# Ledger of designs, part 170: peptides against a protein of PDB entry 3PUK

Target 1, 227 residues: chain A of PDB entry 3PUK
Amino acid sequence: ERGLKSVVWRKIKTAVFDDCRKEGEWKIMLLDEFTTKLLSSCCKMTDLLEEGITVIENIYKNREPVRQMKALYFISPTPKSVDCFLRDFGSKSEKKYKAAYIYFTDFCPDSLFNKIKASCSKSIRRCKEINISFIPQESQVYTLDVPDAFYYCYSPDPSNASRKEVVMEAMAEQIVTVCATLDENPGVRYKSKPLDNASKLAQLVEKKLEDYYKIDEKGLIKGKTQS

## One batch from the design tools (peptide; made by RFdiffusion4, then SolubleMPNN)

Design b2_p21_6_s4 (from b2_p21_6, 11 letters changed)
Fold by OpenDDE base, seed 5:
Structure b2_p21_6_s4 (fold): chain B 227 residues (1-227), chain A 21 residues (1-21)
Amino acid sequence: as target 1 above (227 residues)
Amino acid sequence: SYKIEIEHSSLEKYEKIEKEY
């Protein structure tokens, strides 16, 4: 029985490491807060070494240049992470690394893409979205990273209604990435009490799954997964 | 199937989901 952690690792290995691997080449890997947690949940440093990563660095911290090495950015498509990347390559000053491979954990908005393209496109060897925006905890359990989810979902203040919707959408999108990673199109079960939050989220997930699996990677219609 | 659980905890940034086999 393959646990969720192993599936996630296999997905990352295939989508990221195999995609940019070159024989005999070592890379520096840059991680943000989310991807640090993600990798920590499904692999060890020894695993990363086997994939050609010599060191891992926090993208948010000031780092010494290693200009002879290429950098693998495994990061979330957020303004904060993108800004840190741009500091490494977008300045008139010397770039910190030889070149960059960028792998986003989710869809990168056009605004961020355009910002990257405008400033440092020539330094980028690869830029892909791999759609992994969750953290596996146990064999059958994963965690969504949505800031302030609890506050907005349970806020009695009507002024927070719009923010609640944003949070729900973000959560639903992350759940879909789990399903995509597992190659599953499941039925969603939820507890409707004490509030209807779970019901609303479930509906959003079902809708997004329907859209996502209209045509699968093989050009086939994917039906609902049983149980 | 997948079970969605919203937890009443101080960890506001996390939501737990469990897959049932």
Scores: peptide ipSAE 0.008, ipTM 0.348, DockQ to the pose 0.019; fails the geometry check
Fold by OpenDDE base, seed 3:
Structure b2_p21_6_s4 (fold): chain B 227 residues (1-227), chain A 21 residues (1-21)
Amino acid sequence: as target 1 above (227 residues)
Amino acid sequence: SYKIEIEHSSLEKYEKIEKEY
């Protein structure tokens, strides 16, 4: 049985690196805050070199142009990351790289996608969504990257109730991406102390799992995994 | 099965999720 980190790495290798691999070609890889953490959790620099990555750059930083090399963007579908990408390719005269391969860690909203399409479609060789929005920590443990999750889940202020719901929804989505990555439809167990947050989250996860596997890309219904 | 653990006493911003067999 393989640990979660190795499974995540295998998925990234297949979905990203194998997808854009060309013989003898080296690429610059651009990462944002989330994908930096993600890759750091499941691979080493030597692994990336084997996949044809020569340099890793932070998408948020100002970078020198390397016009002869193609760039691999592995980023979150956020306005911040997308805006940084657009700065690299938005101007015909000031393209930082030869071309771009874009892999989003989650569903990219149409508004962001259309913005990219309108500005620099000719520079993009590939644009794909990959459903990996979690950080593997241990063999059977992962963490959710939801900002301020703790604060809103445990806030005594009733004015934060709506935000708590949004946070829990985001957490549930990420858990479903884990299940999809593992190709499992598990039963959900939870522990909570005085609050019912875990129970609420579990219900959201179960609902989303049901929806996900009922309407998967193959039109198949996956039964519950016995584990 | 997947186990969701919410650490009430923890100030960590991330929730811990683990799979149980």
Scores: peptide ipSAE 0.007, ipTM 0.342, DockQ to the pose 0.018; fails the geometry check
Fold by OpenDDE base, seed 4:
Order: sequence, then C-alpha cells, then structure tokens
Structure b2_p21_6_s4 (fold): chain B 227 residues (1-227), chain A 21 residues (1-21)
Amino acid sequence: as target 1 above (227 residues)
Amino acid sequence: SYKIEIEHSSLEKYEKIEKEY
C-alpha cells in the first residue's frame, strides 16, 4: 500500500535498520516517547524482529544491563533522551550494552552532540539523523509531536503569545520533515478561520521549505511540487 | 537560512565521527 505509514516504515528501514544491519546479530532497541509512538504507528513487532531487534526497551526506564548485546537507540534529540543514553554509557556508570548505534529523529544540537562525543564516543558505532519528526495515522494524515500545541495556539491569554510562536515554529519544523521524507516541496494550503494560526503556520512552513530546498543533500534546487 | 545551517552543521559533525571509525 502507498500509504504514508508504508513510506515512513520504508524510510526507517533504509535509514536505520539497513544501516546498522549485521548478519546474525540481534540488537536491543531503545525508544523514547516519540519513537515509541512512531514505530507503533507504522510497524508491528514482527517487523522489528525481521530487522534484527530482539527486545524493545523504554530509554526512560531503569533497565538491566545486557552487556553482550549492542543497543540501537532510536530517539529524539532531546536533553532527556540524551541524558538517558549517557547514563547507559557514561564514564560515571557501567555500560549497559556492548555498543551503541544512535539514530536521531531530527537535528541534534551541537551542545547535545558534543556532550555525547565527550563522554561516550568509544561506545558509539553509528550516529545519524534521519529527519522524521511526525507520526503517520492514516494514508494521508499525520500528527505532530509538539506538547501543548493546542493549548498555546488557541489560548486567549496574551501572555502566551511568545510560547505560541515557539510552538508554531516547532510544528513547522516537523511539517518540513514530512516533506523531506516524501521528497516533496508542496504548496501549502490552509484555512484562515476562525484564527489566523493556520496562516502563520503556513508562512513558517513555506519559509522553512524554501530554506531546506535551496541546497539539498545532492546540491539540487527542488521546485514546487503539486501535492 | 535556518535549515541550511542545520544541514551543514549536521554533515560536518557526522563526517567527523565517521572518520574516527
């Protein structure tokens, strides 16, 4: 099926599982809140088994060491998730796993990256960003993981204006990841009523799309696509 | 632009890791 779920799964399979695949090797996969939702939306446990994942663990929970196995961290580039990773491999604690493969769902800030590099570099076999920050729900529908987005976007309190802007920017960034995943540069459509939030978000998305496709990985400028 | 800067930064930091291994 040509649904968004299948596209997302294919992207994850190619960018994550195929990238770290070793014949006959099983890995433990560590997920955070977002990636748990993401994988739940586009695959089954049987699919993960086929990709060499034996166990799925929550990165936020205390876990028993499995020192003979390598760990695949599929996580968001957040301080919380990174801190949990650092607890697993940091110099202050015993290593929970044999080695780590890290795949971030989005851009990892240099501050977090440097923190990882400084403490755990010898334990890391791979570290990549795959740029998937959305959850597919239907064939043509996805959701964004922006906490309190609804509250701030529709808050009548003027004191929340700054937070509203932050939320909208985060949403726009995640929408661009959808476009990148689909390899599309669409025209943005929106409904303006009852609030001008959609218009503002659309403007942010358009701007970010323009920026993203000015220089792609192949050095190509992608024009607008009909979608 | 913001996205261009992010992509550029990402490429640089991961290339460094790949060279170390």
Scores: peptide ipSAE 0.014, ipTM 0.438, DockQ to the pose 0.125; fails the geometry check
Fold by OpenDDE base, seed 2:
Structure b2_p21_6_s4 (fold): chain B 227 residues (1-227), chain A 21 residues (1-21)
Amino acid sequence: as target 1 above (227 residues)
Amino acid sequence: SYKIEIEHSSLEKYEKIEKEY
């Protein structure tokens, strides 16, 4: 069995690095919190060097301009990460890099996408969604990175119910990205604990899997995986 | 049949997901 880590790396290599690769060109890669963890889980710095990355920078930190180099943004489609990107390219006089390649780990909301287009479209060479929003831990295990998921899922406060739903939706979406990465449509099982969180999440995953495979990028309908 | 097993931990920040073949 191909380990999940290797599958994730291969997908990133194909979807991101191969997509923007130019012969002899080095890029600065900008990562956020999630993509830092993601890459750390499935590759080494030497691997990134082989893919034409000279330096990795944290998108949240203040960085010195390197105007002669292009930047590869591998980031989550969050307001925080997008805002940091916009600060790098939003002003014509203050562009930190020569140009940008943007790869989002998941679906970018139209609001964020439109904001990017309106402010710095001329600086963007690529903008794609690669749909990897999970961290591989083991060959068959991954973790979800949803901010405050634990708090809202286990909060006894009924005022958090709405936020809990949002969090569960986000988690379900991430699980679907795993299935998409593996090209599988599995059955969903859950271990029930005192809370029905697992059951609710399972239902969301099943629904999203159905939706995903009905509207495949290639127009192919994939049935349930039987093995 | 492949299945995704969802495990919720009260001790961990992140949800653990396991795929079983």
Scores: peptide ipSAE 0.008, ipTM 0.352, DockQ to the pose 0.020; fails the geometry check

Design b2_p21_7_s1 (from b2_p21_7, 9 letters changed)
Fold by OpenDDE base, seed 3:
Structure b2_p21_7_s1 (fold): chain B 227 residues (1-227), chain A 21 residues (1-21)
Amino acid sequence: as target 1 above (227 residues)
Amino acid sequence: SEELIKSYKKLREFNEELEKE
């Protein structure tokens, strides 16, 4: 059985690198905090070189222009990362790179998407959402990128109920993206404590999985598997 | 997920526009 790290790398290779590959072309790759961790968990620098990446840059740092090279942005759809991208291409006279390929790790909100379209559309060659919002571990273990998940899920304060729901939704969405990455539609299994959190999360996951596999990128309906 | 479906649609349309430019 292939480890989750290998599966994630294969997904990134297919969805990102193969998608923007041009013969003989080298790109600069821009990463944010999350994607730095993600790539570090599932590949080596030599792997990136083989995919035509000459240099990796931190999107948050001030960088020297390389106007003759295209840039590959593999970033999270956050205001901070998007703002950094906009700084690179927002000014006509001060474009950092020749053009941009943008790959988001998750759904990009319409507000951010529209902001990009309005200011930098002519500089963009490709824009995709890859839906990888987790860090792979050994085997089929992963960590979710949901801040304060433990705190809100187990908070006895009823005032946190709304936030708890948001956290649960985010967790469910990320679990579905893991399943999509693994190309599996699992029957959800869980162990519940006296609290109903696990049951609620399982229900959310099942619902989202059902919706996802009804209509995917290729219009395929996949059968249910057990996990 | 309605959000996922909407995302696919908007990105497909956007990328088609980018190819025309």
Scores: peptide ipSAE 0.252, ipTM 0.809, DockQ to the pose 0.557
Fold by OpenDDE base, seed 5:
Structure b2_p21_7_s1 (fold): chain B 227 residues (1-227), chain A 21 residues (1-21)
Amino acid sequence: as target 1 above (227 residues)
Amino acid sequence: SEELIKSYKKLREFNEELEKE
C-alpha cells in the first residue's frame, strides 16, 4: 500500500504536470489556500522544480507580471480564486502571464466556468478538473474540506436540515474523489448512529461512486470492493 | 450524475475550442 500522499502526488503529477509539460519550459504556478495545503502535504519544492515550476505564487496576492512565462493555475473552483484568475487575464487589464493552464480541484460551477470562457478564453491553453478536494494527512488518513461539517452533521436542530444535506453532499463528493484518486470503488460500510448520518453519507457516496465510474474520464466501470 | 456528465461535456468542448485557436 502506497501512502495516500504518494498516490495524491502521482495523481497530480499525471493529471496536471504531465498534462501541460513542455520540454525546456518553466512555468509559474498559482495556488490558492486549498491547493497550497494540498501540495504542501504531498510534495516538496524540489518536486515542483522537477516538474518545471520555477516559482509558486499565491493567487490572492498582488503579483508582478511575468509576461514571458506561462502560468499554471492549480486552484479550487471558488469565486475568490476564479476572480483572481480573471484579474490576471481580464480583457481590461494587461495579462500577468503569457498564457494560462487551469486545473481545478473539483467541478467548476457553470456560472464560474462561463465567466472564465467569456473573459479569458484566448489566454487559456488548457482547462481541466482533476477532482482532488481532500488533504492527505497520513498513509490512510485524509481531511475533508467541508466547513462546519461537524456542527451540521451532529446538530439536532431541525432548522439545520438543509445545511446538513449540503454538507453531506459535499462530504460525499470529496470521499468519491479519494476513491477516484485511489482507483477504488469500495463497497461502503458504516455503523449507524442515532442520527443516522453515517447511513445517509454512505448512501450518497455509493450513489456518487456509481455515477462516477459509469462515466468517468477513463470510461471504465469497476466492480465494488469490500471496505 | 448530471453534474458529472455536464462537466465532462463542457470541458471537452472547451478544450476543443482552445485547440482551434
Scores: peptide ipSAE 0.251, ipTM 0.807, DockQ to the pose 0.634
Fold by OpenDDE base, seed 1:
Structure b2_p21_7_s1 (fold): chain B 227 residues (1-227), chain A 21 residues (1-21)
Amino acid sequence: as target 1 above (227 residues)
Amino acid sequence: SEELIKSYKKLREFNEELEKE
């Protein structure tokens, strides 16, 4: 019943906590809106304590400096979250923490990445993208975070066609991240609907899955699994 | 695909630089 949640937790544990773990070291973890929901869906505070997190803080809130501790930023690659990070380390006199480990939930745009690199590189010990852009709910069930997906996908207005494509791409990307997290390469199936949205989405997912597994970091090409 | 490759490359290079500091 909690299989997907467990998988997500294991992924985070391996990709984030194990990646920056140092024996005897405690970190402050900074979360944004999405990652707060993500972690709350798949772990408890006690789990985070076991991973060396002393306290979790909201990146958007004003926080007191704890200059003797390193910070783990588990955040979305958004201008808002990145700006908050930059405020924490952008000035030498106002550094909130000793150093930063940054883990993005998705691909960080070059523009944001370059800003980080230019202003805060000396404070950063690690920067990684872990590609988790979904919230686990039930076993094998997840929630996509694609704003206005329903509106654009089902809009009869041709003026929304471009935005519809963007939404479809975002949905497809999130589905791929789920598959990657679950270590699955499924054969995509879909039901016919009045609009060809399901078919289009399926095609996008298939393409993205193929690309992802073909160019996997480990150089592994995985065959299709049952879906 | 291209985005993924580019992302891996930039992060790999960046982390390598961080390790040298």
Scores: peptide ipSAE 0.268, ipTM 0.815, DockQ to the pose 0.602
Fold by OpenDDE base, seed 2:
Structure b2_p21_7_s1 (fold): chain B 227 residues (1-227), chain A 21 residues (1-21)
Amino acid sequence: as target 1 above (227 residues)
Amino acid sequence: SEELIKSYKKLREFNEELEKE
């Protein structure tokens, strides 16, 4: 069985590196907190070098301009990461790099997307969502990247109900990304908890899986698997 | 679900625009 780490790496290689690869071209890769953890979990620096990455930079840090090189942004669609990108390309006189390839780990909200289009479209060569919003740990184990997920989901405080729904939606989306990465449409199984969070999550996952495979970029509709 | 569909559409349209530039 293929380990989840290898599957994730293969997905990144195909969806990101192969997508923007040009012969003889080296890129600077910009990472945020999540993608740093993601890449660290599934590859080595030598792997990135083979994919044409010369230097890895933290998007949150102050960086010196390298105007002759193109930048590969592999980042989460968060206001913080997007704002850092906008700072790099928001001004014609202050562009950090020659051009940008942007790959989001998840769906980019329209508000952020529109902000990017309005300010930096001329600097962008590619913008793609690859939908990998989890960290592989073991062969078949992953960690969801949803802040305070367990706090809100298991909180008995009714005031957290709205936030709980948002968190569950995010979790469901991430689970779907795992399934998509593994090319599986599993039957959803769960153990119900007193608050029935598992049932709600399962319903969200099922709905999202159906939608995902119906509109797959390759036009492929897959049946349910035994996973 | 609706958000997913919209996302696919907006990205396709955007990348098409980028290719024209």
Scores: peptide ipSAE 0.266, ipTM 0.816, DockQ to the pose 0.703

Design b2_p21_7_s2 (from b2_p21_7, 9 letters changed)
Fold by OpenDDE base, seed 1:
Structure b2_p21_7_s2 (fold): chain B 227 residues (1-227), chain A 21 residues (1-21)
Amino acid sequence: as target 1 above (227 residues)
Amino acid sequence: SEELIKSHKKLKEFNEELEKE
């Protein structure tokens, strides 16, 4: 049984590196805060070198142009990360790299996507979503990145009810990405807790899993698996 | 579900456009 880290790495390898690989070509890879953590959790720099990455750079930092090299952007679909990308390709004078391959870790909002299309289409060779929004810890352990999840989910303030729902949706979505990455459709199990948060989350996950597998990339309907 | 479908569709179409250039 292979650990979650290996599964995540294989997913990234096939969905990102194999997707943009050209023999003999080296790329600069741009990472944001989340993808830095993600890659650090499941690979080494030597692994990235084997995949044709010469250097990794932080997308938020000021970087010197390397106009003869293509860039691989492995980033979250956030305004901050997208804005940094746009600065790299928004004008001829500001073009830092030869071209861009963009891989988002989650769904890119239409507003951000449209901005990219309008300003940088000629510089883009590929734009794909790979749907990995979690950090693998141990063999079957992962960490969700949902800010203030505890605060909103356990808040006694009724005014936070709407925000609580948003947080739970985000958590459910991330759990679904784990299942998708593992190619599993588990039966959702939970322990009852006060405020019934576990039950609500379980229902959201179950619904989203069903929807995902009904319309997955292979067009297959998968039954529930043991996990 | 709807969001997933729409997202996949928009990116598919975009990549097709990129390949034509």
Scores: peptide ipSAE 0.442, ipTM 0.887, DockQ to the pose 0.632
Fold by OpenDDE base, seed 3:
Structure b2_p21_7_s2 (fold): chain B 227 residues (1-227), chain A 21 residues (1-21)
Amino acid sequence: as target 1 above (227 residues)
Amino acid sequence: SEELIKSHKKLKEFNEELEKE
């Protein structure tokens, strides 16, 4: 059985590296906190070299310009990461790299997207989202990256209800990305808890799975499979 | 989700524009 790590790597290879590959061309890859963890979990530096990556840089750090090389941004669609990108290309006179390929780990909000378009469009060669918002741990284990999920899901304070919903939504999205990566459309199963969190999450996942497969790259709707 | 659909559409259109430049 191919481990989850291998599946994730294959997805990244096809969706990111193959998408922007040019023969004989090397790129600098920019990573944020999440994508650093993601790649570290499923590949080695030698793998990245084979994909045409010469060096990895932290997007949050100040970096020297390498104007003759194109950059591959594999980042989360967050204000922090996007702002760092904008700093690299926002000024015509101070572009860090020759051009940019941007790959988001999730959908980019319109506000951020519009900001990018307004300031850096001429520097961008590709902008794509890949739905990988989880970290593979073991063959069947993954972690979700949802800040404060535990706190809000188990908070007895009614004032946190709105935030809890947002957290649940984010968790559901990430679970769907796992399913998409594994090319599965599972029938959702859950155990009832004293709190209705499991039921709510299951409903969200089911809804999002349906939506995802309606608009998948192949344009195919898959039937439910046993998970 | 509706957001996902919209996102895919906007990025597709954007990439098409980029290819023309």
Scores: peptide ipSAE 0.436, ipTM 0.886, DockQ to the pose 0.689
Fold by OpenDDE base, seed 4:
Structure b2_p21_7_s2 (fold): chain B 227 residues (1-227), chain A 21 residues (1-21)
Amino acid sequence: as target 1 above (227 residues)
Amino acid sequence: SEELIKSHKKLKEFNEELEKE
């Protein structure tokens, strides 16, 4: 049993598919690079069919319009993915689908959100963040999507200090999404490293966990769980 | 995080607006 994969799938099912489900309705699902990997890691095409997805498309590729069908965008809140979405709905002539349901894997920056709101709001039926910024590998193994994390976190070069901080913030956010997905508020444990990276990351995670559970998707405060 | 809190708020408000349209 791939426990984490099952949990992730269940999260996606409840947060995405159940959220936009309409009886008898089929949707086209648009994925980006990250969400392609994410779904591939935790479900099969047959699972998606059961959830009312007729076909999955890569958001980065040119696609033929299917104007009679609604589209489910399950994408990362990145400029690239958002720009592709905007191209799909940004103009009347370019509108590829009937309407859009957007589900971001993480919070959408204000700059991107404002662009979406300004240009495509009339085409959007739902816009939600589901806070899954990791790939489940095995039963309890996951991968964080933080480029060059290892390099910057463990680099002794002081010139990388600012980048190191950014990377740690990103890692902390993604770890929190794992905890949220697992419905777990753990006490953070770590082993100190020479550069004190583990301690810093742990502090960030703890802080972010506290913030998250103060105002999660349900507006509930949860106590800490034992890992 | 502050960003997370703000994001939740803005999306909640946005979805409410979408429902009105």
Scores: peptide ipSAE 0.443, ipTM 0.888, DockQ to the pose 0.685
Fold by OpenDDE base, seed 5:
Parts: C-alpha cells; structure tokens; sequence
Structure b2_p21_7_s2 (fold): chain B 227 residues (1-227), chain A 21 residues (1-21)
C-alpha cells in the first residue's frame, strides 16, 4: 500500500476496468500524455495485464488498426486527445478498433462531447468521466497539472488577473478530484499570503466540493474533516 | 460547479442512449 497511489489505482480499477470488463476479453488501451503519467505513477504493466489490457498505445501516435479488438480510451478531455480518438473512429469503414470505451479524466466540454456524439456514437460502448486530474506521488502528495500556475498566481501584474482566476479555478477543480478520490470532504485549511491566493483557492475548493457531492450518485453527505 | 452538474447529466443520458443501440 502506497497511500495515495493505491487509492488512485483502486479508483481507476473500479471506475474504468471493472466498468468495461468482459470475461475473456482483451482490450487495447489508448493513453494520452496525462494518463500515461497517471498510470505510470500508480500501476505496472503487470497490473494492466491482470485487468485485461494486452497493449497500451499512445493516442497521439500513428497506430495500425487492430479491428478485431475493442479499445479502452483513458484520456483527458482535450481537443488534441479527442481529435485523435475521432480519427480512429471517424470513418466506419476505416475504424481502427472494433469499438471504444471512453473514460475521461475530467468533465468533457460540450463542444468536444457534441463532436464525439455526432461523429462516432455507433462505435462507443461507454463514455464516462472518472474525475482524476492529478498525479499521485508518495503518500498523500500529488501534483496538479495546471500550466503556468505559479506564474499567474504570483504575478504582480494586474493584467494577469483574469488569467489568474482561470488558473485558480483549474487548480480548485483538480484538488476536488483528489478529495473525491479519497472520499473526503475536508475542512480546508490555509495560510493567507499578501496576495490572498490561498484564501481564494480555498473558497473555490469548498464551493466545488459542495457541488460535487450534490451530484454524487452515491448521495454522500459528509461533514467537514480537518485537513 | 455547473460544469460538473451538466457533465454528469449529459454523460448519464448519453450512456442510456448507447445502451439502446
């Protein structure tokens, strides 16, 4: 047991592999940059084999068709990853795999979702979001994938205020995914700095946590725990 | 967030549609 890594793996196992598992069936798994890092951080290839994955492929790379096998797409809801998926299934006569199971690491924007729905719904057997937008490290340590987070959060330039807000929103969202993965509703603690970034981020996290539990299918109502 | 709420509903409905095919 490696703390957060094991928790993340269990989450992926339950939310992804168990969700699409069929007895005796092997799948090809397609990963993007983020999910490659994610899986590498919390599992081994042997673990994936046990879950019925025969081969892992990079979604960004040119790949030969394996039309007799179904594909498990574990990807970020980004235009780049989605476009690669669409290339695999955009043509009925030239689809690379038998069918697709899609698992997004976060919510898929309507624009991307509609594009998927319009072009290749017949190839999709499952489309789910699992809300893991962080990379687990040792124990309870994790890394957020928010580009330029430090730059904008600590920028004294007022012109970056709007971008700073966007970055904080993204950070808050990813922190919530950690809490969701750990099944926790923390009482957020922070130390304020001159720019009050910590306070603002904490407020965003709290708000998003509330929203998450409102829509949680399990109907979890938890009190705040000291974090 | 509103995005999460919308996404949850959207995907739920979509998966229901997929099951009918």
Amino acid sequence: as target 1 above (227 residues)
Amino acid sequence: SEELIKSHKKLKEFNEELEKE
Scores: peptide ipSAE 0.440, ipTM 0.888, DockQ to the pose 0.720

